# Ledger of designs, part 5: peptides against a protein of PDB entry 1MQS

Target 1, 223 residues: chain A of PDB entry 1MQS
Amino acid sequence: ILKMLFLNKDLNNNDNITTITDDIFNQQEIIWKVLILDIKSTATISSVLRVNDLLKAGITVHSLIKQDRSPLPDVPAIYFVSPTKENIDIIVNDLKSDKYSEFYINFTSSLPRNLLEDLAQQVSITGKSDKIKQVYDQYLDFIVTEPELFSLEISNAYLTLNDPKTTEEEITGLCANIADGLFNTVLTINSIPIIRAAKGGPAEIIAEKLGTKLRDFVINTNS

## One batch from the design tools (peptide; made by RFdiffusion4, then SolubleMPNN)

Design b2_p23_3_s2
Fold by OpenDDE base, seed 2:
Structure b2_p23_3_s2 (fold): chain B 223 residues (1-223), chain A 23 residues (1-23)
Amino acid sequence: as target 1 above (223 residues)
Amino acid sequence: SKAEELIKKIEESNKKFYESLFN
């Protein structure tokens, strides 16, 4: 969410949201943007960010996609909305009307191929495709709560990974299995995680493998 | 077609974005 608010720039995820926003606010020039939400994404944003956080992220105004919005032709817009035909049509209409200077479109979940093609077709007809700076379909349908713990029930994983007699091949194999399990879990919960792992150990290997799997999956889904 | 080009652009941008998330 923070990445999309900062136009998908790289952020340090090691700190909490407040620290991140403070650091960015203090160290970088703020680009003022408008944030367009729907009911579902509003709930998501509200669970993660406070109003003050939005301001620090450069959000000058936020509104619902279905409500009447005043034109801000010199201001870039961030859309964070559900991947629906209705929302696509509204975005295209906003593009046609030059409601904003630039369009950064983020869908709350995967965008079906047919809708992607529809969006592309409509945008191409407008002749204003250059204003579309980003289109991402993310799996950020999460609410910030106390984290849930999952067990993959892999026997003696900890012991195996910490046994000095375990070979590199065995470790790699086990890490792959763990990554597969985590991947399946991610698919089940229908949410892409922010992956964190300690450096220099099996956790890092698992994280890398999981990241690769998720990336490949997302790319293949969008293609 | 222009639509196909845009789709390609979107796919490429998405690839870069997701790589940044998972690396």
Scores: peptide ipSAE 0.047, ipTM 0.641, DockQ to the pose 0.389
Fold by OpenDDE base, seed 3:
Structure b2_p23_3_s2 (fold): chain B 223 residues (1-223), chain A 23 residues (1-23)
Amino acid sequence: as target 1 above (223 residues)
Amino acid sequence: SKAEELIKKIEESNKKFYESLFN
């Protein structure tokens, strides 16, 4: 279940606001997602996408597949990893543990038939095949440049957000900081997002805070 | 088999990588 936040819904005069915002910003739809990578795919992503591109895509957190990751059961996950038995097993384990709401699996190269069958067999046993929304494989060969991804510190932030030992106050504070960072980036990229976030999780908190900041900014820019 | 059905479903639902990123 997604909560959709539109800046124009809370505005008394949508036409006037739209005209003003169009002059300043381009609107872009953003759905909050997590991105799971491995060492190889990290290099690939860095060579193709800039940090701003990831943000525009709604990637709030990226993590390594072998890294301990906190559950985000209401957040869709995109996997972009090597087609190995090890990675398949990890993905299946993540599925079993309901770590994410939806699984979009992308392999960095072609997935052999035997591994595809293994993945399908394991997923079928879990009874959670409906959570697997996509399995895509293609060979991607890019010249690796210096990484330009979000800091793993953001991943740590989300780990903290989902740690049961973390207090509500700490969560709220951290979400505010994240929203501030996103807000600054939105201004930099000159794009106003349509924000969609799952209910009941950190994504919703961040989305609400970000929406408020954006609305306030638009109002302030128009006075 | 359930596995075969799942494979077929996956293949039919495959989208471009960038579509998954920006959806």
Scores: peptide ipSAE 0.058, ipTM 0.662, DockQ to the pose 0.154
Fold by OpenDDE base, seed 1:
Structure b2_p23_3_s2 (fold): chain B 223 residues (1-223), chain A 23 residues (1-23)
Amino acid sequence: as target 1 above (223 residues)
Amino acid sequence: SKAEELIKKIEESNKKFYESLFN
């Protein structure tokens, strides 16, 4: 998230968010930008960052993507929103209307190929593809509920996983979704976790899936 | 096509970003 706010600049994560923001603020000229969120990402941001942190990161204004927003053609915008057709259409419309100077698009989760193609096609039609500076789709899909605890906010996950009536296919699908969410979290925090899970249950399945994803990612990145 | 070029650009950018996460 911090990287996103600093236009995906590498940050030293060893320090407190406040310290990082202060250091950057003191060392570099702050680029003021607009942060566009949706309901889901708002919850995520609110759980992780304080308002003051946003300000220190150069976020002068934040708004919901569905809200009417005033044009700021000289101000870069950071989108942190769900990967939906609706959001894509809104972003494209914002681009078409020159609502902002630059567009840094960050999806809260993986963008399906079809939506990526749709985004690209629409952007290409506008002739303003140069304004799209970044598109990332491997960010946090969780809410911090307690210190060192977060939730992916998957409805009834626990119940589903523990219901004896749940089919294996349903369990597998849910575990995959959870693993994807965790994977995105890992990428966002830029830290390889030690994975621990209870044996003999869905947690183990999730752990295995996550481990595989991480290994594959590391291998592919280093190759 | 322009769309294909943009997709490629995005993919390349993302790749670089992901690479930076573990380096």
Scores: peptide ipSAE 0.050, ipTM 0.645, DockQ to the pose 0.601
Fold by OpenDDE base, seed 5:
Structure b2_p23_3_s2 (fold): chain B 223 residues (1-223), chain A 23 residues (1-23)
Amino acid sequence: as target 1 above (223 residues)
Amino acid sequence: SKAEELIKKIEESNKKFYESLFN
């Protein structure tokens, strides 16, 4: 999250949030920017950061993507929103309107290929693709409930996984979604975890999927 | 196409970002 707020620059992750923000605030020139959120990302950020942390990160204004927002054509914007067609359309409209100087787009979870293509196509038509500086989709998609405990906030996951009427396809799909969320979390914290899961249940399926994703990623990144 | 170029740019940027996370 802090990397995102600093336009995805490399930060030292060994310190707590307060120490990191203080060090950056004292050592670097602050780039003031706007933060655009949705309901889900607002909850995520609120669980991890304090208002003062946002200010120290150079966030002068934060707003919901669906709210009416004033144009700030000389200010860069960071979007941290769900990868939906609706949000993409709003971002493109903001781009068309020259609402901000630069656009740093961060999706809370993986962006499907079809939506990526749609985004690219719409942006290309505007002729303002140069204003799109970044598009990332492997960020934190969980809410921290305790210092070392978090939730992906997938509604009724337990009930769905334990309902005998749930189809194998539905279970597989849900496990894949959970694994994707965990994978994004791993990338966000920049640490490869040791995976532990109960055997003989959905947790094992999720662990296997996550393990595969991590292995594939490491192999592809080092290749 | 311009769209394809943008996709490529995004993918390259993401790749660099991901590499930086684990290096």
Scores: peptide ipSAE 0.089, ipTM 0.694, DockQ to the pose 0.606; fails the geometry check

Design b2_p23_4_s2
Fold by OpenDDE base, seed 5:
Structure b2_p23_4_s2 (fold): chain B 223 residues (1-223), chain A 23 residues (1-23)
Amino acid sequence: as target 1 above (223 residues)
Amino acid sequence: MSKKIEELLKKKAEENLQLIKDS
């Protein structure tokens, strides 16, 4: 939870909550944020953190997602809510209304494919996808920090990667194809990118493959 | 599903669960 409150930065989990919050509060510039919760996540947060802990984490205000909330267009927001259609719609509405400066979305449990697609579709329509900085659940995490987006036009990639019936060979092949596509894109742009990928998922595997390809290419071209 | 991906996802899930318990 503290990691989430600090925008999913790596934290030393060996320390107790008080030590972590004290150290961060004293050593780092505090980023003031709004925390948006639902009933379930409120119970979770309340069971783990004290009010003072939230303050030390830079939470200025916390509110329920279904409550009327005043706009704070210059303040980033952390959502920690259940993966429901209702919550997604509210988040998107908040995005449309520029209620906050940035959106860090953390779902309390797994986000089903259909809801992910719904979120993606609605966000794309708003034209404000650049404000969505993070989306997390128990399995899926990614950071969208760049406004530029492109597609490799690979159909059903998500389904293939997550279908339990998909074979290892199919997964390997798909990851290779994605890495190849990205590699070719990089070559076309004629610049070496900084690769960022969520850890603990298919993105990491793809990133590793891409990194290897790029390293090999650089070595071979400089030799 | 790739065993490697599955392992990574499980690891991530465990980390997230632990994070929730800790803070």
Scores: peptide ipSAE 0.005, ipTM 0.302, DockQ to the pose 0.026; fails the geometry check
Fold by OpenDDE base, seed 2:
Structure b2_p23_4_s2 (fold): chain B 223 residues (1-223), chain A 23 residues (1-23)
Amino acid sequence: as target 1 above (223 residues)
Amino acid sequence: MSKKIEELLKKKAEENLQLIKDS
Protein backbone atom coordinates (compact mmCIF):
# COMPACT_ATOMS: atom_id res chain seq x y z
CA ILE B 1 0.00 0.00 0.00
CA LEU B 2 1.32 3.38 -1.03
CA LYS B 3 -0.43 6.40 0.37
CA MET B 4 0.56 9.89 -0.59
CA LEU B 5 -1.10 12.85 0.99
CA PHE B 6 -0.65 16.35 -0.30
CA LEU B 7 -1.87 18.75 2.35
CA ASN B 8 -3.70 21.18 0.13
CA LYS B 9 -6.60 21.22 2.52
CA ASP B 10 -6.44 24.06 4.97
CA LEU B 11 -7.38 22.78 8.35
CA ASN B 12 -10.02 25.24 9.44
CA ASN B 13 -8.10 27.65 11.64
CA ASN B 14 -11.32 28.27 13.49
CA ASP B 15 -11.42 24.96 15.24
CA ASN B 16 -10.30 25.03 18.82
CA ILE B 17 -7.30 22.78 19.29
CA THR B 18 -9.08 21.23 22.23
CA THR B 19 -12.03 20.35 20.05
CA ILE B 20 -9.77 18.77 17.49
CA THR B 21 -8.00 16.66 20.08
CA ASP B 22 -11.30 15.65 21.62
CA ASP B 23 -12.67 14.63 18.27
CA ILE B 24 -9.61 12.55 17.57
CA PHE B 25 -9.81 10.99 20.99
CA ASN B 26 -13.40 9.95 20.50
CA GLN B 27 -13.01 8.50 17.04
CA GLN B 28 -10.23 5.99 17.52
CA GLU B 29 -8.74 3.70 20.09
CA ILE B 30 -5.78 5.30 21.77
CA ILE B 31 -2.47 3.91 20.66
CA TRP B 32 0.22 4.98 23.06
CA LYS B 33 3.29 6.47 21.42
CA VAL B 34 6.49 8.29 22.20
CA LEU B 35 6.94 11.78 20.81
CA ILE B 36 10.46 12.77 19.80
CA LEU B 37 11.12 16.49 19.43
CA ASP B 38 13.94 18.94 18.93
CA ILE B 39 14.32 22.40 20.42
CA LYS B 40 12.42 24.09 17.63
CA SER B 41 9.51 21.68 17.57
CA THR B 42 9.31 21.72 21.35
CA ALA B 43 8.67 25.43 21.22
CA THR B 44 6.03 24.87 18.57
CA ILE B 45 4.21 22.18 20.49
CA SER B 46 4.40 24.07 23.75
CA SER B 47 2.78 27.06 22.13
CA VAL B 48 -0.09 25.07 20.66
CA LEU B 49 -0.74 22.01 22.78
CA ARG B 50 -1.08 21.34 26.46
CA VAL B 51 0.18 18.27 28.22
CA ASN B 52 -3.37 17.03 28.45
CA ASP B 53 -3.74 17.36 24.70
CA LEU B 54 -0.69 15.19 24.18
CA LEU B 55 -2.10 12.57 26.50
CA LYS B 56 -5.37 12.59 24.60
CA ALA B 57 -3.37 12.04 21.46
CA GLY B 58 -1.79 8.96 22.99
CA ILE B 59 1.55 10.53 23.77
CA THR B 60 2.75 8.96 26.97
CA VAL B 61 6.34 10.16 26.80
CA HIS B 62 8.03 12.99 24.97
CA SER B 63 11.77 13.54 24.69
CA LEU B 64 14.35 15.53 22.81
CA ILE B 65 15.95 13.77 19.88
CA LYS B 66 19.44 14.58 21.12
CA GLN B 67 18.76 13.20 24.57
CA ASP B 68 19.84 9.75 25.57
CA ARG B 69 16.53 7.95 25.34
CA SER B 70 15.74 4.54 26.74
CA PRO B 71 14.65 1.90 24.26
CA LEU B 72 10.95 1.16 24.06
CA PRO B 73 10.93 -1.56 21.42
CA ASP B 74 7.22 -2.29 21.76
CA VAL B 75 6.12 1.33 21.50
CA PRO B 76 5.62 3.36 18.31
CA ALA B 77 7.45 6.65 18.00
CA ILE B 78 6.46 9.89 16.35
CA TYR B 79 9.30 12.14 15.32
CA PHE B 80 8.55 15.82 14.84
CA VAL B 81 11.92 17.36 14.13
CA SER B 82 13.81 19.68 11.81
CA PRO B 83 14.99 18.22 8.51
CA THR B 84 18.70 18.09 9.23
CA LYS B 85 21.40 15.56 8.52
CA GLU B 86 21.99 15.22 12.23
CA ASN B 87 18.38 14.37 12.99
CA ILE B 88 18.21 11.92 10.11
CA ASP B 89 21.31 10.16 11.36
CA ILE B 90 19.83 9.92 14.85
CA ILE B 91 16.56 8.52 13.51
CA VAL B 92 18.44 5.93 11.49
CA ASN B 93 20.51 5.01 14.51
CA ASP B 94 17.33 4.62 16.52
CA LEU B 95 16.00 2.38 13.78
CA LYS B 96 19.17 0.29 13.74
CA SER B 97 19.01 -0.17 17.48
CA ASP B 98 15.32 -1.13 17.41
CA LYS B 99 14.64 1.67 19.83
CA TYR B 100 10.93 1.71 18.95
CA SER B 101 8.45 -0.61 17.26
CA GLU B 102 7.39 1.79 14.51
CA PHE B 103 8.61 5.12 13.22
CA TYR B 104 6.37 7.98 12.12
CA ILE B 105 8.64 10.72 10.85
CA ASN B 106 7.39 14.27 10.49
CA PHE B 107 9.76 17.02 9.50
CA THR B 108 8.93 20.54 10.63
CA SER B 109 9.74 21.95 7.19
CA SER B 110 10.56 20.78 3.69
CA LEU B 111 13.01 17.93 3.40
CA PRO B 112 15.66 18.65 0.78
CA ARG B 113 16.14 16.04 -1.91
CA ASN B 114 19.65 15.20 -0.82
CA LEU B 115 18.47 14.49 2.72
CA LEU B 116 15.53 12.44 1.50
CA GLU B 117 17.88 10.36 -0.59
CA ASP B 118 20.22 10.01 2.34
CA LEU B 119 17.39 8.87 4.58
CA ALA B 120 16.16 6.40 2.00
CA GLN B 121 19.62 5.00 1.43
CA GLN B 122 20.42 4.60 5.10
CA VAL B 123 17.06 3.01 5.86
CA SER B 124 17.45 0.58 2.98
CA ILE B 125 20.81 -0.55 4.29
CA THR B 126 19.35 -1.35 7.71
CA GLY B 127 16.88 -3.83 6.27
CA LYS B 128 14.28 -2.39 8.64
CA SER B 129 12.40 -0.13 6.27
CA ASP B 130 9.16 -1.85 7.25
CA LYS B 131 9.36 -0.05 10.57
CA ILE B 132 9.14 3.30 8.82
CA LYS B 133 5.40 3.81 8.62
CA GLN B 134 5.25 7.45 7.65
CA VAL B 135 7.42 10.24 6.34
CA TYR B 136 5.99 13.73 6.23
CA ASP B 137 7.46 17.08 5.32
CA GLN B 138 6.06 20.50 4.53
CA TYR B 139 4.71 19.42 1.16
CA LEU B 140 4.16 15.69 1.26
CA ASP B 141 2.88 13.03 3.57
CA PHE B 142 3.39 9.45 2.54
CA ILE B 143 2.82 6.24 4.40
CA VAL B 144 5.23 3.42 3.79
CA THR B 145 3.41 0.13 4.15
CA GLU B 146 5.94 -1.79 2.12
CA PRO B 147 9.29 -2.93 3.41
CA GLU B 148 11.18 -0.52 1.18
CA LEU B 149 11.84 3.19 1.23
CA PHE B 150 13.13 4.64 -2.01
CA SER B 151 13.57 7.86 -3.93
CA LEU B 152 12.62 8.56 -7.52
CA GLU B 153 15.38 11.18 -7.56
CA ILE B 154 13.10 13.87 -8.92
CA SER B 155 14.40 17.26 -7.87
CA ASN B 156 12.02 19.66 -6.15
CA ALA B 157 9.02 17.46 -6.87
CA TYR B 158 7.21 18.26 -3.66
CA LEU B 159 7.82 21.96 -3.96
CA THR B 160 6.72 22.04 -7.57
CA LEU B 161 3.52 20.12 -6.90
CA ASN B 162 2.53 22.44 -4.07
CA ASP B 163 3.62 25.77 -5.52
CA PRO B 164 0.55 27.74 -6.59
CA LYS B 165 2.60 29.26 -9.38
CA THR B 166 3.12 25.90 -11.01
CA THR B 167 1.10 25.46 -14.19
CA GLU B 168 -1.33 22.64 -14.78
CA GLU B 169 0.85 21.38 -17.59
CA GLU B 170 3.87 21.25 -15.33
CA ILE B 171 1.91 19.41 -12.67
CA THR B 172 0.55 16.91 -15.16
CA GLY B 173 3.97 16.31 -16.61
CA LEU B 174 5.57 15.82 -13.24
CA CYS B 175 2.79 13.51 -12.11
CA ALA B 176 3.34 11.42 -15.20
CA ASN B 177 7.03 11.18 -14.45
CA ILE B 178 6.32 10.16 -10.87
CA ALA B 179 3.81 7.57 -12.02
CA ASP B 180 6.36 6.15 -14.44
CA GLY B 181 8.91 5.92 -11.68
CA LEU B 182 6.47 4.21 -9.37
CA PHE B 183 5.43 1.82 -12.10
CA ASN B 184 9.01 0.82 -12.70
CA THR B 185 9.45 0.33 -8.99
CA VAL B 186 6.40 -1.91 -8.83
CA LEU B 187 7.80 -4.03 -11.61
CA THR B 188 11.14 -4.34 -9.90
CA ILE B 189 9.67 -5.44 -6.58
CA ASN B 190 7.22 -7.75 -8.36
CA SER B 191 4.33 -6.74 -6.14
CA ILE B 192 1.16 -4.95 -7.14
CA PRO B 193 0.39 -2.29 -4.57
CA ILE B 194 -2.87 -1.06 -3.25
CA ILE B 195 -2.84 2.61 -4.14
CA ARG B 196 -4.39 5.17 -1.86
CA ALA B 197 -4.25 8.87 -2.52
CA ALA B 198 -5.74 12.04 -1.18
CA LYS B 199 -8.48 13.42 -3.36
CA GLY B 200 -8.28 16.73 -5.14
CA GLY B 201 -4.53 16.99 -5.55
CA PRO B 202 -1.48 15.72 -7.37
CA ALA B 203 -1.60 12.49 -5.42
CA GLU B 204 -4.88 11.60 -7.07
CA ILE B 205 -3.48 12.32 -10.50
CA ILE B 206 -0.48 10.13 -9.82
CA ALA B 207 -2.65 7.35 -8.45
CA GLU B 208 -4.87 7.38 -11.50
CA LYS B 209 -1.96 7.34 -13.89
CA LEU B 210 -0.24 4.55 -12.02
CA GLY B 211 -3.44 2.55 -11.82
CA THR B 212 -3.92 2.81 -15.54
CA LYS B 213 -0.38 1.69 -16.21
CA LEU B 214 -0.74 -1.28 -13.92
CA ARG B 215 -4.04 -2.33 -15.44
CA ASP B 216 -2.65 -2.08 -18.93
CA PHE B 217 0.37 -4.08 -17.96
CA VAL B 218 -1.66 -6.85 -16.37
CA ILE B 219 -3.90 -7.09 -19.40
CA ASN B 220 -0.99 -7.20 -21.78
CA THR B 221 0.91 -9.82 -19.82
CA ASN B 222 -2.08 -12.12 -19.46
CA SER B 223 -2.91 -11.85 -23.03
CA MET A 1 -5.44 9.92 15.07
CA SER A 2 -1.72 10.43 14.90
CA LYS A 3 -1.85 11.70 11.37
CA LYS A 4 -4.30 14.46 12.12
CA ILE A 5 -2.26 15.66 15.04
CA GLU A 6 0.89 15.58 12.99
CA GLU A 7 -0.76 17.65 10.31
CA LEU A 8 -1.85 20.18 12.86
CA LEU A 9 1.59 20.39 14.37
CA LYS A 10 3.16 20.84 11.00
CA LYS A 11 0.78 23.59 10.07
CA LYS A 12 1.60 25.42 13.25
CA ALA A 13 5.28 24.93 12.69
CA GLU A 14 4.97 26.46 9.26
CA GLU A 15 3.06 29.38 10.63
CA ASN A 16 5.68 29.96 13.27
CA LEU A 17 8.44 29.79 10.73
CA GLN A 18 6.69 32.35 8.59
CA LEU A 19 6.35 34.66 11.56
CA ILE A 20 10.06 34.43 12.17
CA LYS A 21 10.81 35.24 8.55
CA ASP A 22 8.52 38.23 8.62
CA SER A 23 9.99 39.59 11.75
Scores: peptide ipSAE 0.016, ipTM 0.339, DockQ to the pose 0.023; fails the geometry check
Fold by OpenDDE base, seed 3:
Structure b2_p23_4_s2 (fold): chain B 223 residues (1-223), chain A 23 residues (1-23)
Amino acid sequence: as target 1 above (223 residues)
Amino acid sequence: MSKKIEELLKKKAEENLQLIKDS
């Protein structure tokens, strides 16, 4: 939850909530955000976070997704809501109306494939996919821009993989991260994909890593 | 209008935070 509130940046897991919020508050400029919740996620957040924690995380306003909300086109929004058709439609409508400057979407549970496709389709039609910065669920960290197309939002991945100055360790690390992201995506979609990758490059490395992860998962879940 | 609202909300949040700290 804290990770979500800080736009899914890496946090030190060994620190308590107060320490984390204090450290971030003191070290970084606070990005003020709107937090959009539903009834279920409100209960979840209320059980874990205090009002002071939300403020320290840069949450200036929180509202229910079904409530009438004033447009804040210059303010980024964090959605933490159930993966339902209704919520997706509301988010897309908010996107269409430029209700917020940026959209960080976090689903409280796994996003079904049909809803993922629906989200992607609707977002693609709006032409405002660039405003969606993140889409997360229980397993997945990616953004959906088009049907059957998603991004893991790994910064400069293409440049890193193609820069001759990049070290083998950096490439290997990046490939591992990509494979992890893809694995999480597969789990969220709840279908085993056919993996196709170009031979002789990073894609093959990623494919192999992903394949191994999937095999291990299948073996462990069937045992 | 949006910038003004943002500033107001930010200010209010900061004030609330300060009140909590002083409490």
Scores: peptide ipSAE 0.000, ipTM 0.295, DockQ to the pose 0.022
Fold by OpenDDE base, seed 1:
Structure b2_p23_4_s2 (fold): chain B 223 residues (1-223), chain A 23 residues (1-23)
Amino acid sequence: as target 1 above (223 residues)
Amino acid sequence: MSKKIEELLKKKAEENLQLIKDS
């Protein structure tokens, strides 16, 4: 619960609530947030935390999800609610209306796949997926990627590159494929990137291959 | 699980974008 209130940042588990809140208060700027609950989660929060604890965690206002809530477009919101269709619809509506600046969604129990798909579908339609920063349940922790992040959708790339049983030829081949994908992406964006890669691993190999491809392309197009 | 969610959201967003382009 405390982790949730601090936007799922790593907290030292050995500290009591008071110590954690005091340390954060002293070391970091307090981020004021709205906490949105349902009946069940209200009982849970009330059993563990006091109002003063919420304030120390930066919770300025808490309300029920079904209550009429004033828009606070410059304030991030933490949802801690049951994984129900009704709650998902309300969250999406809040998203549509720009009720808050950011959405940190924490479900009190496991989110079924069908509801996850529903959430994803509705959010995608709004075009405001970037405002959903986190989605958590008992099994998952999702942080929304930066808008500039993309995937080549190569299955098991990480596993293949890091498996000691993978042959050098397989690694080289995969790196080449990744470089090709990146190259195509660069061409699509129509901008020459600055390439940054970790040294001493597959990332470096990919970066070198990509660099070569880009150089060759520039030479061939200018000739 | 998180990766799956990301992929799902991305896929749905792309689908929506395609629908807009076709419209």
Scores: peptide ipSAE 0.015, ipTM 0.412, DockQ to the pose 0.055

## One batch from the design tools (peptide; made by RFdiffusion4, then SolubleMPNN)

Design b2_p24_7_s2
Fold by OpenDDE base, seed 5:
Structure b2_p24_7_s2 (fold): chain B 223 residues (1-223), chain A 24 residues (1-24)
Amino acid sequence: as target 1 above (223 residues)
Amino acid sequence: SKPIVVKSAIKPPKNPKLPVLILE
């Protein structure tokens, strides 16, 4: 949760939330942002964080997703909501209306493929995909940088890593090679994809490596 | 480590959407 509030940057592990927020407050400039919740996530946040913790995390305002919210076009927003069609539609509407400057979307549980595709489609239609910086769920890490229309479906088995005799080192090496290949492919299509991967396996390793490569490339290209 | 099957297919989208890479 704290990681989410700091735009999913890496945080030092600490058992005390207050200590974490204090350390961050003392070490870096606070980025002020809006937190958008639903009923379920409100309960979750309230059970873990104190009001002072939210403030120290840079949360200037928090509201329910279904509530009328004033536009803050110069302020980034963090969504922490259930992965539902209704919430996706509201987020897209907020995007259309330029409600916030940037959108960091965190779903409280796994986002099914159909809803991910729906989100992607709707966002693409708005022409404002550049404002969506992150999409996270329990299993996913997405960075959206370009509004390009492209579908990368991996339907045919290119490689199988089902051999139980395969070592962890071999898997890691193969994942790196796959990520390199995918990176090159992405560059050829001149578009940055949303990357979805299940956690706890080679897919996650590939996604992380590919994501890093893409982020580095974008930063270097735009610098 | 969990086994993984990498499948490849690039298709044009039927409707405007963001590029999606799904790793399963």
Scores: peptide ipSAE 0.123, ipTM 0.424, DockQ to the pose 0.081; fails the geometry check
Fold by OpenDDE base, seed 1:
Structure b2_p24_7_s2 (fold): chain B 223 residues (1-223), chain A 24 residues (1-24)
Amino acid sequence: as target 1 above (223 residues)
Amino acid sequence: SKPIVVKSAIKPPKNPKLPVLILE
C-alpha cells in the first residue's frame, strides 16, 4: 500500500508505517496527488493507514470513484479500486475529461485479461494513453507507455518450460532468451508495454528480466 | 516449476492500444 502511494517506487525501509512516512517526508520532496478509492478499498486503506499517513504520502484529497469529483488537471491521481468494468469505464471517462494530469491505476485484485484489453482499447481510442503512467494489480509491476497490445505465443518454449525434466538452469537460460526476444520486439514497436506475468513461475522471471532491460534502455536512451 | 504459457505471437492491436504483454 505504501509503495502504491509513492507511485510504486522502491522503499528501502523495514520500519513501521510512521517511521517510513516520516523518513520519506523529511528526505525528499512530496508529490501532491489525489487518491481515488471504492468502498472496499476505502476499508482496506483505513485499516492500515491514518489520515496523517496519507498526508505524509502526499495525498491531499481522497474520494470515492463514484462520487462527483472536481477536475484537478495539474494533479496526478492514484486509483486503488476493484477491477470491474464499471470502474474501468469511470477511469476512462476521467481520462477523457482530463480530470487529472497523470493516472496511476492500482487494482485491488487480479485484473482479468478481458478487462485489461477493454481498458487498453478504450484508452487507445481516447488518444490520451500517455497520461496512463501505471497499471498494477496483484501480479503486475509494469511501465505504461503508449500504444500496442501484443500477445506472444511460443509453443516450444511452453513445452520446455513445463517439462518436468527441464532443469532450473535450462529454464533460466530459456527465460533469458525469451526476454531478449521480447525486448527486441518492444524496441521495434517503439513503445514500452504493460507487462503482465503470473507470479511464481517462468513468466515472472521473463517479466523481471524484460523489465530490467527496458528500464536500462530508457535510461540510456534519455541520457 | 509452475507451467508457463508464453504466447510467441505479438498480435498488433486492431486499434492503437497500449501495448500489453501478457506472460502466462
Scores: peptide ipSAE 0.134, ipTM 0.430, DockQ to the pose 0.091; fails the geometry check
Fold by OpenDDE base, seed 4:
Structure b2_p24_7_s2 (fold): chain B 223 residues (1-223), chain A 24 residues (1-24)
Amino acid sequence: as target 1 above (223 residues)
Amino acid sequence: SKPIVVKSAIKPPKNPKLPVLILE
């Protein structure tokens, strides 16, 4: 949750919530954000975080997704909501209406493929995919790039990466190689994918590396 | 080191749907 509030930056998970928030507050410029919740996620947040914690994380205001919310076009928004069609539609509507400057979407549970595809499709139609900076669920990390959705299945890399005998350096190297391979494949399709990866494993590393490469490519191609 | 075979089952989307890369 804290990671989410800090736009999924790497945080030292070994520290107390208060220590983390204080350290970040003191060391970095706070990015003020809006937190959008649903009923379920409100309960979750309330159980873990205090209002002061939210403030220290840069949450200027939090609202329910179904509530009428005033546009804050210069403020980034963090969504932490259930993966439902209704919530997706609301998010897309918020995107269409330019309610916020940036959209960091975190689903409270696994986002099924059909809903991911629906989200991607709707976002593509808006032409505002650049405003969606992140899409996560609690189990998977998503990297949203420009509005073309295709699936690459990486099956065998996970086994080698999960071998306890493999060093972290070897894992990182392997992930980089896989990312390179995937990058080349993506380029052949002439489309920028939404990348979905399981959290906490090599897939995430690969996804991150691939995402970076794709972003760099897009920037370099459009420049 | 056995080469990691990345099997990309890219089914061409029948409809221009946004590509989703799922890494498992």
Scores: peptide ipSAE 0.143, ipTM 0.502, DockQ to the pose 0.080; fails the geometry check
Fold by OpenDDE base, seed 2:
Structure b2_p24_7_s2 (fold): chain B 223 residues (1-223), chain A 24 residues (1-24)
Amino acid sequence: as target 1 above (223 residues)
Amino acid sequence: SKPIVVKSAIKPPKNPKLPVLILE
């Protein structure tokens, strides 16, 4: 929870909440942000943190996701909410309306594939994927590191890849573009990922292209 | 063709396991 409130920065786990908040407060410029919760996450936060802890973490305002919230277009927002279609739709609507400057999304439990796809698709359509800075779920699995994942025009890509009229050249070109986007995303990760792809489809093509790009990069960097 | 879903499961630094990118 504390890691989330500090935008998933590395925290010293040996310190208590007060020490962590004090150290961060004293060492770094406080980033004021809005915390958006649902009923379940409110209970979780309330059980662990005091109001003063939230303030020290830079939380100036906290609200329920279903509440009518005033726009704060210059303020970053942290979402800590259940992974539901409803919450995703609200987040996307907030994004469309430029309600906040940046979006740090933390789901309270595992985000299922279908909802991740839905989120990605909707964000892509908005053209504002750059505002989505982070997407995490309860297992601290980093789902989305960079907005570029959403900028791949997933909807168009999906339509193009699934259209039987799409030529092999078009598929290859699209896969290359996707691989380029993924490559850029991977570069922000401090480790080379294991790439798993379904066989016999565009995913395999993308994986192959991405693998090649990563290998070339590693060779060039170590050289 | 099935929609391509990219999942980047990057485990937190505490887990020495390499991040896994799943393309479906």
Scores: peptide ipSAE 0.105, ipTM 0.427, DockQ to the pose 0.122; fails the geometry check

